# Peptides against a protein of PDB entry 8PQO, part 222

Target 1, 252 residues: chain A of PDB entry 8PQO
Amino acid sequence: VLLKEYRVILPVSVDEYQVGQLYSVAEASKNETGGGEGVEVLVNEPYEKDGEKGQYTHKIYHLQSKVPTFVRMLAPEGALNIHEKAWNAYPYCRTVITNEYMKEDFLIKIETWHKPDLGTQENVHKLEPEAWKHVEAVYIDIADRSQVLSKDYKAEEDPAKFKSIKTGRGPLGPNWKQELVNQKDCPYMCAYKLVTVKFKWWGLQNKVENFIHKQERRLFTNFHRQLFCWLDKWVDLTMDDIRRMEEETKRQ

## One batch from the design tools (peptide; made by RFdiffusion4, then SolubleMPNN)

Design b1_p29_2_s1 (from b1_p29_2, 16 letters changed)
Fold by OpenDDE base, seed 4:
Structure b1_p29_2_s1 (fold): chain B 252 residues (1-252), chain A 29 residues (1-29)
Amino acid sequence: as target 1 above (252 residues)
Amino acid sequence: MLEELRKKIELEIVLGAVLTYLETRQVSS
């Protein structure tokens, strides 16, 4: 088991982020071939647990159509089915990802707190001390080009070059986070993403777990760079606008 | 050798599925 807490600082408010996240997810999904094809929604209901109140979803992602035919032919039963259980109680979210074939030997858990701070809180997810001491805190700087793979780099998604016309935010220089403290008019937040990866396969546990973390970090980095650089596209939208857009998309 | 190859294939398939999922979702929440 490998735990890392990714801290993504953004020059947006917690409330803005909710809109931006949903917009960016939707936009990214549009760019993907097939979109929501192969997604089976098993459960979608409100929940209340230990003071946490939100929406619970259980989805199965059937990825058979997303892989080459030869892979599909070789795939054991359930190997291409990903279960996603999500507890959405923004500003808190929890997602548990499992695979039918791997059963208990595979787990990805992503727990996210969105806080109006600069990533300074320790153990925001309230882990036991013994567990917390093994958690690596990883700061993602969306303006740091060195954290972006060359193949992922796009100039139009570079926070160091982007200037929001609507908000005046950006570009983000090397010391943008420090400067943000002095910018009273610019909101900021941190997404604390505690990622737990378990891949119990003899001899390959650490390698695979680290690999998955590497991919998660990559995805988090790219996503939030996009989120910020798309600020002018979503900053004027409301949650109601997003909900309407989602409903309209479902009808298509 | 065959068993090792089989396990390797199975692992790659699962990893591929996971990565495909992650890339399609971008950020889970």
Scores: peptide ipSAE 0.489, ipTM 0.878, DockQ to the pose 0.691
Fold by OpenDDE base, seed 2:
Structure b1_p29_2_s1 (fold): chain B 252 residues (1-252), chain A 29 residues (1-29)
Amino acid sequence: as target 1 above (252 residues)
Amino acid sequence: MLEELRKKIELEIVLGAVLTYLETRQVSS
């Protein structure tokens, strides 16, 4: 088991982020071929547990159509089915990812707190001290080009070049986080993403777990760079606007 | 040896599926 807490600082408010996240997810989905094909929604209902109130979803991602035919032919039963259980109680979210074939030997858990700070809180997810000692804190700087793979880099998604017309935010220089503290009119937040990866396979556990973390970090980095650079597209939207957009999409 | 190869292939298939999922979702909450 490998745990890392990714801390993503953004020059947006917690409330703004909620809109931006939903918008960016929707936009990313539109850009992907196949969209929601192969996604089965088993459960989508409100939940309340231990004072946490939100929306629970259970989805199965059937990836048979997303892989080559020869892979599908060689795949054992359940290997291409990914289960996603999500508890969405913004500003807290939890997602648990499992695979039918691997059963208990595979787990990705992502727990996120969105806080109006600069990523300075320790153990925001309230882990036991012994567990917390084994958590690596990883700061993602969306303005740092060195954290982006060349194949992923797009100039139009570079926070170091982007200037928001609507808000005046950006571009983000090397010391943007320090400068942000002195800018009373610019909101900021941190997404604390505790990622737990378990991949129990003899001789490959550490390699695979590290690999998955590397992919998660890459995805988090790219996504939040996009989220910021798309600020002018979503900053004027409300949650009601997003909900209407989602409903309109469902009707199509 | 054949069994080991089979397991390796199965593992790679699962990993491929996970990666495909992650890329599809971009971000999990």
Scores: peptide ipSAE 0.479, ipTM 0.875, DockQ to the pose 0.729; fails the geometry check
Fold by OpenDDE base, seed 1:
Structure b1_p29_2_s1 (fold): chain B 252 residues (1-252), chain A 29 residues (1-29)
Amino acid sequence: as target 1 above (252 residues)
Amino acid sequence: MLEELRKKIELEIVLGAVLTYLETRQVSS
């Protein structure tokens, strides 16, 4: 088991982020061919647990149509089915990802707290001390081009070049995070994303767990760069606007 | 040796599926 806490600092408020996140997810899905194909919703209901209130969803992603034919023919039963269980109680979210073939031998858990700070809180997820001491804190800087793979880089999604017309935020210079402290009119937040990866195969655990973390970090980085650079597209949207956009995406 | 090869293939298939899922979702909720 390998745990890392990714801390993503953004020059947006916690409330703004909720809109931006949903918009960015929906927008990204539009650009993907067959975004809703093969998704089965098993459960979608409200939940209440330990003072946490939100929406619980259980989805199955059937990826048979997303892989080459020869892979589908060789795939053991359940290998191409991903289960996603999500507890959405913004500003807290939890997602558990499993695979039917791997069963208990594979798990990705992503627990996120969105806080109105600069990523300075320690153990925001309230882990036991023994567990917390083994968690690596990883800071993602959306303005740092060196953290972006060349193949992923887009100039129009570079926070170091983007300036929001509607809000005046950006571009983000090398010391943008330190400068936020002195900018009274610019909101900021940190997404604390505790990622737990378990791959229980002897001899392959460390390699696979590190690989998955590398992919998650890449995705988090690219996504939040997009989220910020799309600020002018979503900052004036309401939650109702977002819901309509989501429904339109599902129809494609 | 054949069993080892099978296990490697199965692993790559699962990892490919996970990667496809992650890239499709971008960020989990």
Scores: peptide ipSAE 0.491, ipTM 0.878, DockQ to the pose 0.709
Fold by OpenDDE base, seed 3:
Structure b1_p29_2_s1 (fold): chain B 252 residues (1-252), chain A 29 residues (1-29)
Amino acid sequence: as target 1 above (252 residues)
Amino acid sequence: MLEELRKKIELEIVLGAVLTYLETRQVSS
């Protein structure tokens, strides 16, 4: 088991982020071939637990159509089915990812707190002290080009080049986080993403767990760069606007 | 030897599925 807490600082408010996240997810999904094909929604209902109120979803991603034919022929039963259980209680979110074939030997858990700070809080997820000692804190700087793979780099998604016309935010220089503290008119927040990866396979646990973490970090980095650079597209939208857009997309 | 090869293939298939899922979701949350 390998735990890391990714801290993503953004020059947006916690309230703004909720809109931006949903918009960016929807936008990214439009660019994906096949869209939501193969997604089975088993559960979508409100929940209440220990004072936490939100929406619970259970989805199965059937990836048979997303892999080559020879892979489908060789795949053991359940290997291409990914289960996603999500508890969405913004500003808190928890997602648990499992695979039918691997059963208890595979798990990815992503727990996120969105806080109006600069990523300075320790143990926001309230882990036991002994467990927290083994968590690596990883800061993602969306303005740092060196954190982006060349194959993923797009100039139109570079926070160091982007300037928001609607808000005046950006471009983000090397010291943008330090400068942000002195700018009363610019909100900021941090997404604290505690990622737990378990991949129990003899001799390959550490290698695979580290690999998955590298992929998650890559995805978090790219996503939040997009989120910021798309600020002018979503900053004036309300949650109602987002819901309407989602409904319209479902009708198409 | 065939069993070892099979296990390797199965691992690659599972990892491929996970990566496909992650890329389609961009960020799980």
Scores: peptide ipSAE 0.491, ipTM 0.877, DockQ to the pose 0.729

Design b1_p29_2_s2 (from b1_p29_2, 20 letters changed)
Fold by OpenDDE base, seed 2:
Structure b1_p29_2_s2 (fold): chain B 252 residues (1-252), chain A 29 residues (1-29)
Amino acid sequence: as target 1 above (252 residues)
Amino acid sequence: SLEEELKKLELEIVLGSILKYLESKKVSS
């Protein structure tokens, strides 16, 4: 098991981030052409547990159409199905990813707290001390180009070049976080993403777990760079606007 | 052994599934 807490600082408020995140999800959904990938939504309902209230979703990603026929023929039962369970109680979110074949031997858990700070809180997810001492804190700087793969880099998604017309935020220079503290009119927040990866397979556990973390970090980096650079597209949207976008997407 | 080779194949298939899922994700939950 490998745990890392990714801390992503953004020059947006916690409330703004919610809109931006939902906008990005809706936009991604619009651009989905299907392509034969079977995403089955088993559950999409409100939940309440231990004082936590939010929306619960259970999706199955059927990957049978994404592999060659001979692979489908050789694949053991459940090997090509990925389950994604998500509890969205913003500003807290939890996502659990599993595979039917691996059962409890594979797990990706992503727990996120969105806080109005600069990533300075320790153990925001309230782990036991013994567990917390094994968590590596990883800061993602969305303005740091060196953290972006060349193949992922786009100039229009570079926070170091972007200037928001609507808010005046950006571009983010090398010391943007320090400068942000002096700008009382600019909100900021941190997404604390505790990622737990388990891949119990003799001889390959550490390699696979580290690789999955690398992929998650890549996703978080790219997504939040986009979220910031798309600020002018979503900053004036309301939750009602987002709901309308989602409904329009469903009707297509 | 044949059993070991089968396990390697199963591993590759499972890893392939996980990777395909991860690559399909463009947004952070």
Scores: peptide ipSAE 0.589, ipTM 0.916, DockQ to the pose 0.559
Fold by OpenDDE base, seed 5:
Structure b1_p29_2_s2 (fold): chain B 252 residues (1-252), chain A 29 residues (1-29)
Amino acid sequence: as target 1 above (252 residues)
Amino acid sequence: SLEEELKKLELEIVLGSILKYLESKKVSS
């Protein structure tokens, strides 16, 4: 088991982020090839537990169509199905990813707190002290080009080049985080993403777990760079606007 | 052995599935 807490600092407020995130989801849905082909939604309902209120979703990603025929023929039962369970109670979110074949031997858990700070809180997810001391804190700097793979780099999604016309935020220079502290008019937040990866396979646990973490970090980096650079597209949208966009996407 | 080769194949298939899922995600969870 390998735990890392990714801290993504953004020059947006917690409230703004919610709009930006939902906007990005809607845009991703529009651009998704096949319109969710192979994705089965088992559950999509509101939940309330222990004071936590939000939306629960359970999706199965059927990957049979994404692999060659001979792989489908040889694949063990459940090997090509990924389960995604998500509890969305913004500003708290939890996602659990499992595979039917691996059962308890595979887990990706992503727990996120969105806080109006600069990533200074320790153990925001309230782990036991013994567990927390084994968690590596990883700061993602969305302005740092060196953290982006060349194949992922897009100039239009570079926070170091982008300036928001509507808000005046950006571009983000090398010391943007330190400068942000002195800019009282610019809101900021941190997404604390505790990622737990378990892959129990003899001799390959560490390798695979580290690899999965690299993929998650890549996702977090690219997504938040995009979210910031799309600020002018979503910052003036209301939740009602987002809901309309979601409905329009469902009709297509 | 045949058993070892089958295990390798199973691993590759599972890892491929996980990777495909992860790569398909465009929005952070």
Scores: peptide ipSAE 0.596, ipTM 0.917, DockQ to the pose 0.572
Fold by OpenDDE base, seed 1:
Parts: C-alpha cells; structure tokens; sequence
Structure b1_p29_2_s2 (fold): chain B 252 residues (1-252), chain A 29 residues (1-29)
C-alpha cells in the first residue's frame, strides 16, 4: 500500500472551484466521442452518513470494447470491469476504484478536502499518527511547466501564460504562490487529495503502486491547469447553468 | 510453467484495464 497526499493550490475560492469542477466534468462529457460507451451507472442517489451529506454514484466501466478480441476471449471473469464508487459531499469527496477480478487485492482511493488555505494543514484527513507518518506530501504547482509532460502541454492551458479577463487573475509567475499571500483581492484554496493505492501482487506491488500514483499525479496536474485556464468560461456560471449543461449532456 | 504464464497473462490484462481506465479520466474525482 502506498499513500501520498497531493496538495494542489489554486487562485480560486472553494466555492468557485465547485463550479469550475462541475463545468469541466460537463465539458469532458461533451467532448467524449460516443457519450460514454461502456459506462454503466448502477446507482445515483443522495446519501447521508455520519454527518456527511451528498450524492453517491456507482459506475461500472466495461472495457471489453477497448481491448482486442483475443484479449476478451482470454480475460478472466471481471478482469475488464472497473468499479468507480464516489461520494460527493463537497467540499469533501471520496472515490473508490476497484476491479472485480482483483477483489480486495486492488484499490485506488481518492479522498479530497477543499480548504481555503495555502496547503499548510497537516493531516487534514485525520489519519492515525502511525499512518500519517508514512504519507508523502506532494505539492503540485500548476504553473510549473517542468511538471507537465511534453505530450500533454498546451499553450492555451498554460497558467504561466493565461490572463483571466473577467477576474484579472494570472499569469502565474514562478513565485505566484508566495505572492498570493499579499494579494488581498485574490482568493485561494488547496485541494488536499489523499490517494491510497493498493496492488497486492507478489514482486510487483511497489512498481505498480508507484506507476498508478504517477498517472494520478499527471491527471491532477493537467486537470487543474485546465480548470484555471478555463476560468473565464465558468466563473460567472450559476448552479442552474451547470444543471442545464448536465442535462444537455445526458441527452446526447 | 504454464501456471506462471497464465498468471502473467492475467496480470497483463488487469494492468491493461487499470491503465485504460486511468487514461480515460479527464477530470479529477
């Protein structure tokens, strides 16, 4: 098991981020060719547990159509199905990813707290001290081009070049995080993303777990760069606007 | 052995599935 807490600092408020995230989800769905072929929504319902209130979703990603025929024929039962369970109680979110074949031997858990700070809180997820001391804190700097793969880089999604017309935020220079403290009119937040990866396979556990973390970090980096650079597209949207976008996407 | 080869194949298929899922994600959950 490998745990890392990714801390993503953004020059947006916690409330703004919610809109931006939902907008980005809607846009991603629009850009998806085929409208999510192979994705089955089993559950989509409100939940309330231990003071946590939000929306619960259970999706199955059927990957049979994404592999060659001979792989489908040889694949053991459940090997090509990924289960995604999500509890969205913003500003807290939890996602659990499992595979039917691996059962308890595979797990990706992503727990996120969105806080109005600069990523300075320790153990925001309230782990036991013994567990917390084994967690690596990883800061993601959305303005640092060196953290972006060349194949992922887009100039229009570069926070170091982007200037928001509507808010005046950006571009983000090399010391933008330090300078943010002195910018009274610019809100800020940190997404604390505790990622737990378990891949129990003799001799390959560490390699695979590290690889999965690398992919998650890549996703977090690219997504938040995009979210910030799309600020002018979503900052003025209301929740009703978001709901309309979601409904429009469902009709496709 | 045949058993080892089968386990290797199963591992490759599962890893492929996980990778495909992760690569399909465009938004942070």
Amino acid sequence: as target 1 above (252 residues)
Amino acid sequence: SLEEELKKLELEIVLGSILKYLESKKVSS
Scores: peptide ipSAE 0.594, ipTM 0.917, DockQ to the pose 0.574
Fold by OpenDDE base, seed 3:
Structure b1_p29_2_s2 (fold): chain B 252 residues (1-252), chain A 29 residues (1-29)
Amino acid sequence: as target 1 above (252 residues)
Amino acid sequence: SLEEELKKLELEIVLGSILKYLESKKVSS
């Protein structure tokens, strides 16, 4: 098992982020080739548990159509199915990813707290001390180009170049976080993403777990760079606007 | 053994599935 807490600082408020996240999700869905091919939504309902209230979703990603016929023929039962369970109670969110074949031997858990701070809180997810001491804190700087793979880099998604017309935020220089504390009119937040990866397979645990973490980090980095650079597209949107956008995307 | 070779193949298939899922994700959870 490998745990890392990714801390993503953004020059937006917690409330703004909610809109931006939903917009980005809708935008990604719009640009997806083949749409939701192979994705089965089993559950999409409100939930309430231990004072936590939000939306629960259970999706199955059926990958049978994404592999060659001979692989499908040789695949053991459940090997080509990925389950994604999500509890969205913004500003808290939890996602659990499993595979039917691996059962308890594979897990990706992503727990996120969105806080109006600069990523200075320790153990925001309230782990036991013994568990917390094994968590690596990883800061993602959306303005740091060196954290972006060359193949992922796009100038239009570079926070170091972007200037928001509507808010005046950006571009983000090397010391943007330090300068932010002195700007009373600019909101900020941190997404604390505790990622737990388990892949129990003799001799491959560390290799696979580290690889999955690299993929998650890559995703978080690229996504939040996009979210910030798309600020002018979503900052004035209402929740009704987001709902309309989602419905339009479903019809395409 | 043949059984061990089958396990290797199953592992590759599972890893491929996980990778395909991860690569399909464009937004943060």
Scores: peptide ipSAE 0.561, ipTM 0.908, DockQ to the pose 0.587

Design b1_p29_2_s3 (from b1_p29_2, 19 letters changed)
Fold by OpenDDE base, seed 5:
Structure b1_p29_2_s3 (fold): chain B 252 residues (1-252), chain A 29 residues (1-29)
Amino acid sequence: as target 1 above (252 residues)
Amino acid sequence: SAEEKKKKLELEIVLGSVLTYLETRQVSS
């Protein structure tokens, strides 16, 4: 088991982020062929637990259509089915990812707190001290080009070049986080993403767990770079606007 | 061994599916 807490600082408010996240997810999904295809919704219901109120979903992602034919032919049963259990109680979210083939031998858990700070809170997820001491805190700097793979780099998604016309935020220079503290009119937040990866195959645990973390970091970095650079597209939208957009998308 | 090769293939398929999922979702929380 390998745990890392990714801290993504953004020059947006927690409330803004909720809109931006949903918009960016929707926009990213448009670029994916078959984004909604093969998704089976098993459960979608409100939940309340220990004061936490939100929406619980259980979905199965059948990925057979997203892999080459020869892979489908060779894949053991359940290998291409991903189960996603999600508890959405913004500003808190939890997602548990499993695979039918791997059963209990594989798990990815992503727990996110969105806080109106600069990533300075320790153990925001309230782990036991013994567990917390083994968690690596990883700061993601969306303005740092060196954290982006060349194949993923897009100039139009570079926070170091982008300036929001609507808000005046950006471009984000090398010391943007430090400068942000002095900018009274610019909101900021941190997404604290505690990622737990378990891969219980003898001899491969560490390798695979580290690999998955590397991929998660990459995805978090790219996504939040996009989110910021798309600020002018979503900053004036309300949650109702997003809901309407989602409903319109479902009708197509 | 044949068993090792099979295990490797299965692992690659599972990892591929996981990565495909993660990339599709972009953020899973």
Scores: peptide ipSAE 0.555, ipTM 0.903, DockQ to the pose 0.723
Fold by OpenDDE base, seed 4:
Structure b1_p29_2_s3 (fold): chain B 252 residues (1-252), chain A 29 residues (1-29)
Amino acid sequence: as target 1 above (252 residues)
Amino acid sequence: SAEEKKKKLELEIVLGSVLTYLETRQVSS
């Protein structure tokens, strides 16, 4: 088991982030062919547990259509089915990802707290001390180009170049986080993403777990760079606007 | 061994599926 807490600081409010996140996810989905193809919703219901109130979803992502034919032909039963169990109670969210083939031998858990701070809270997910001491805190700086793979870099998604016309935020210089503290009118938040990766196969555990973390970090980095650079596209949208967009997308 | 190669292939397929999922979702919370 390998745990890392990714802390993504953004010059947006927690409330803004909710809109931006949903917009960015929707935008990314538009760019993907097939949209919701192969997604089976097993459960979609409200839940309440230990004071946490939100929406629970259980979805199966049937990825047969997303892989080459030869992969599909060679894939064992269940290998191309990803189960996503999600507890969405923004500003808290938990997602558990499993695979039918791997059963209990594989798990990715992503627990996210969105806090109006600069990533200064320790153990925001309230892990046991013994577990917490093994968690690596990884700061993702969306303005740091060195954290971006060359193949992923886009100038239009570079926070160090972007200037929001609507908000005046950006560009994010090397010391943007420190400067942010002095900008009383600029909101900020941190997404604390505790990622737990479990892969039980002997000899491959560390390799696979580290690999998955590397991919998650990459995705988090790219996504939040996009989210910020798309600020002018979503900052004036309301949650109702987002909901309408999602509904319209579902109808297409 | 042949069995090991098979398991490796199966794992690669699973990992590929996971990556495809993750990329599709962009960010899971």
Scores: peptide ipSAE 0.518, ipTM 0.893, DockQ to the pose 0.704; fails the geometry check
Fold by OpenDDE base, seed 2:
Structure b1_p29_2_s3 (fold): chain B 252 residues (1-252), chain A 29 residues (1-29)
Amino acid sequence: as target 1 above (252 residues)
Amino acid sequence: SAEEKKKKLELEIVLGSVLTYLETRQVSS
């Protein structure tokens, strides 16, 4: 088992982020081939647990159409099905990812707190001390080009070049995070993403767990660079606007 | 062994599935 807490600082408010996240997810999904193909929604209902109230979803991602034919032929039963269980109680979110074939031997858990700070809180997820001491804190700087793979880099999604016309935010220079402290008019937040990866297989556990973390970090980095650079597209939207957009999409 | 090679292939398929999922979701949380 490998735990890392990714801290993503953004020059947006917690409330703004909620809109931006939903918009960016929707936009990214549109750009992907297949869209919602192969996604089965098993459960979508409100929940209440230990004072936490939100929306619970259970989805199965059937990836048979996303892999080559020869892979489908060789794949054991359940290997191409990914289960996603999500508890969405913004500003807190939890997602648990499992695979039918691997059963208890595979787990990705992502727990996120969105806080109006600069990533300075320790153990925001309230782990036991023994567990917390083994968690690596990883700061993602969306303005740092060196954290982006060349194949992922797009100039139009570079926070170091982007300037929001609507808000005046950006471009993000090398010391942008420190400068936020002195900018009373610019909101900021941090997404604390505790990622737990378990891949129990002798001789491959550490390799696979580290690899998955590497992919998660890559995805978090690219996504939040997009989120910021798309600020002018979503900053004027409300949650009601997003809900309407989602409903309209469902009707199509 | 042949069985070990088979198991490794199956695990690679699972890993590929996970990666495909992650890429399609962009962010899970």
Scores: peptide ipSAE 0.511, ipTM 0.891, DockQ to the pose 0.710
Fold by OpenDDE base, seed 3:
Structure b1_p29_2_s3 (fold): chain B 252 residues (1-252), chain A 29 residues (1-29)
Amino acid sequence: as target 1 above (252 residues)
Amino acid sequence: SAEEKKKKLELEIVLGSVLTYLETRQVSS
């Protein structure tokens, strides 16, 4: 098992981020062929547990159509099915990803707290001290070009070049986080993403767990760069606007 | 062994599925 806490600082408020996140997810989905194909929604209902109130979803992603024919032919039962259980109680979210074939030997858990700070809170997810001491804190700087793979880089998604017309935020220079503290009118937040990866297989555990973390970090970096650079597109949207956008994306 | 090779292939298929899922979701929430 390998745990890392990714801390993503953004020059947006916690409330703004909720809209931006949903917009960015919907926007990214527009470019995906077969949007919604193979997704089975088993559960979608409100939940309440230990004072946490939100929406619970259980989805199965049937990936048979997303892999080559020869892979489908060789795949054992359940190998191409991904279960996603999500508890969305913004500003807290939890997602658990499992695979039918691997059963208890594979798990990805992503727990996120969105806080109106600069990523300075320690153990925001309230882990036991013994567990917390093994968690690496990883800061993602969306303005740092060196954290982006060349194949992922797009100039239109570079926070170091983007200037928001509607909010005046950006571009983000090398010391943007320090400068943000002195700008009383500019909101900021941190997404604390505790990622737990378990891949229990002799000889491959560490390699696969580290690899998955590398992919998660890459995805978080790219996503939040997009989120910020699309600020002018979503900052004035309502939740109803987001819902309409999601529905339109499903039709394509 | 042949059995070990089969298991490795199956694990690679699972890993590929996970990666496909992650790419399609961008960020899980």
Scores: peptide ipSAE 0.506, ipTM 0.891, DockQ to the pose 0.684

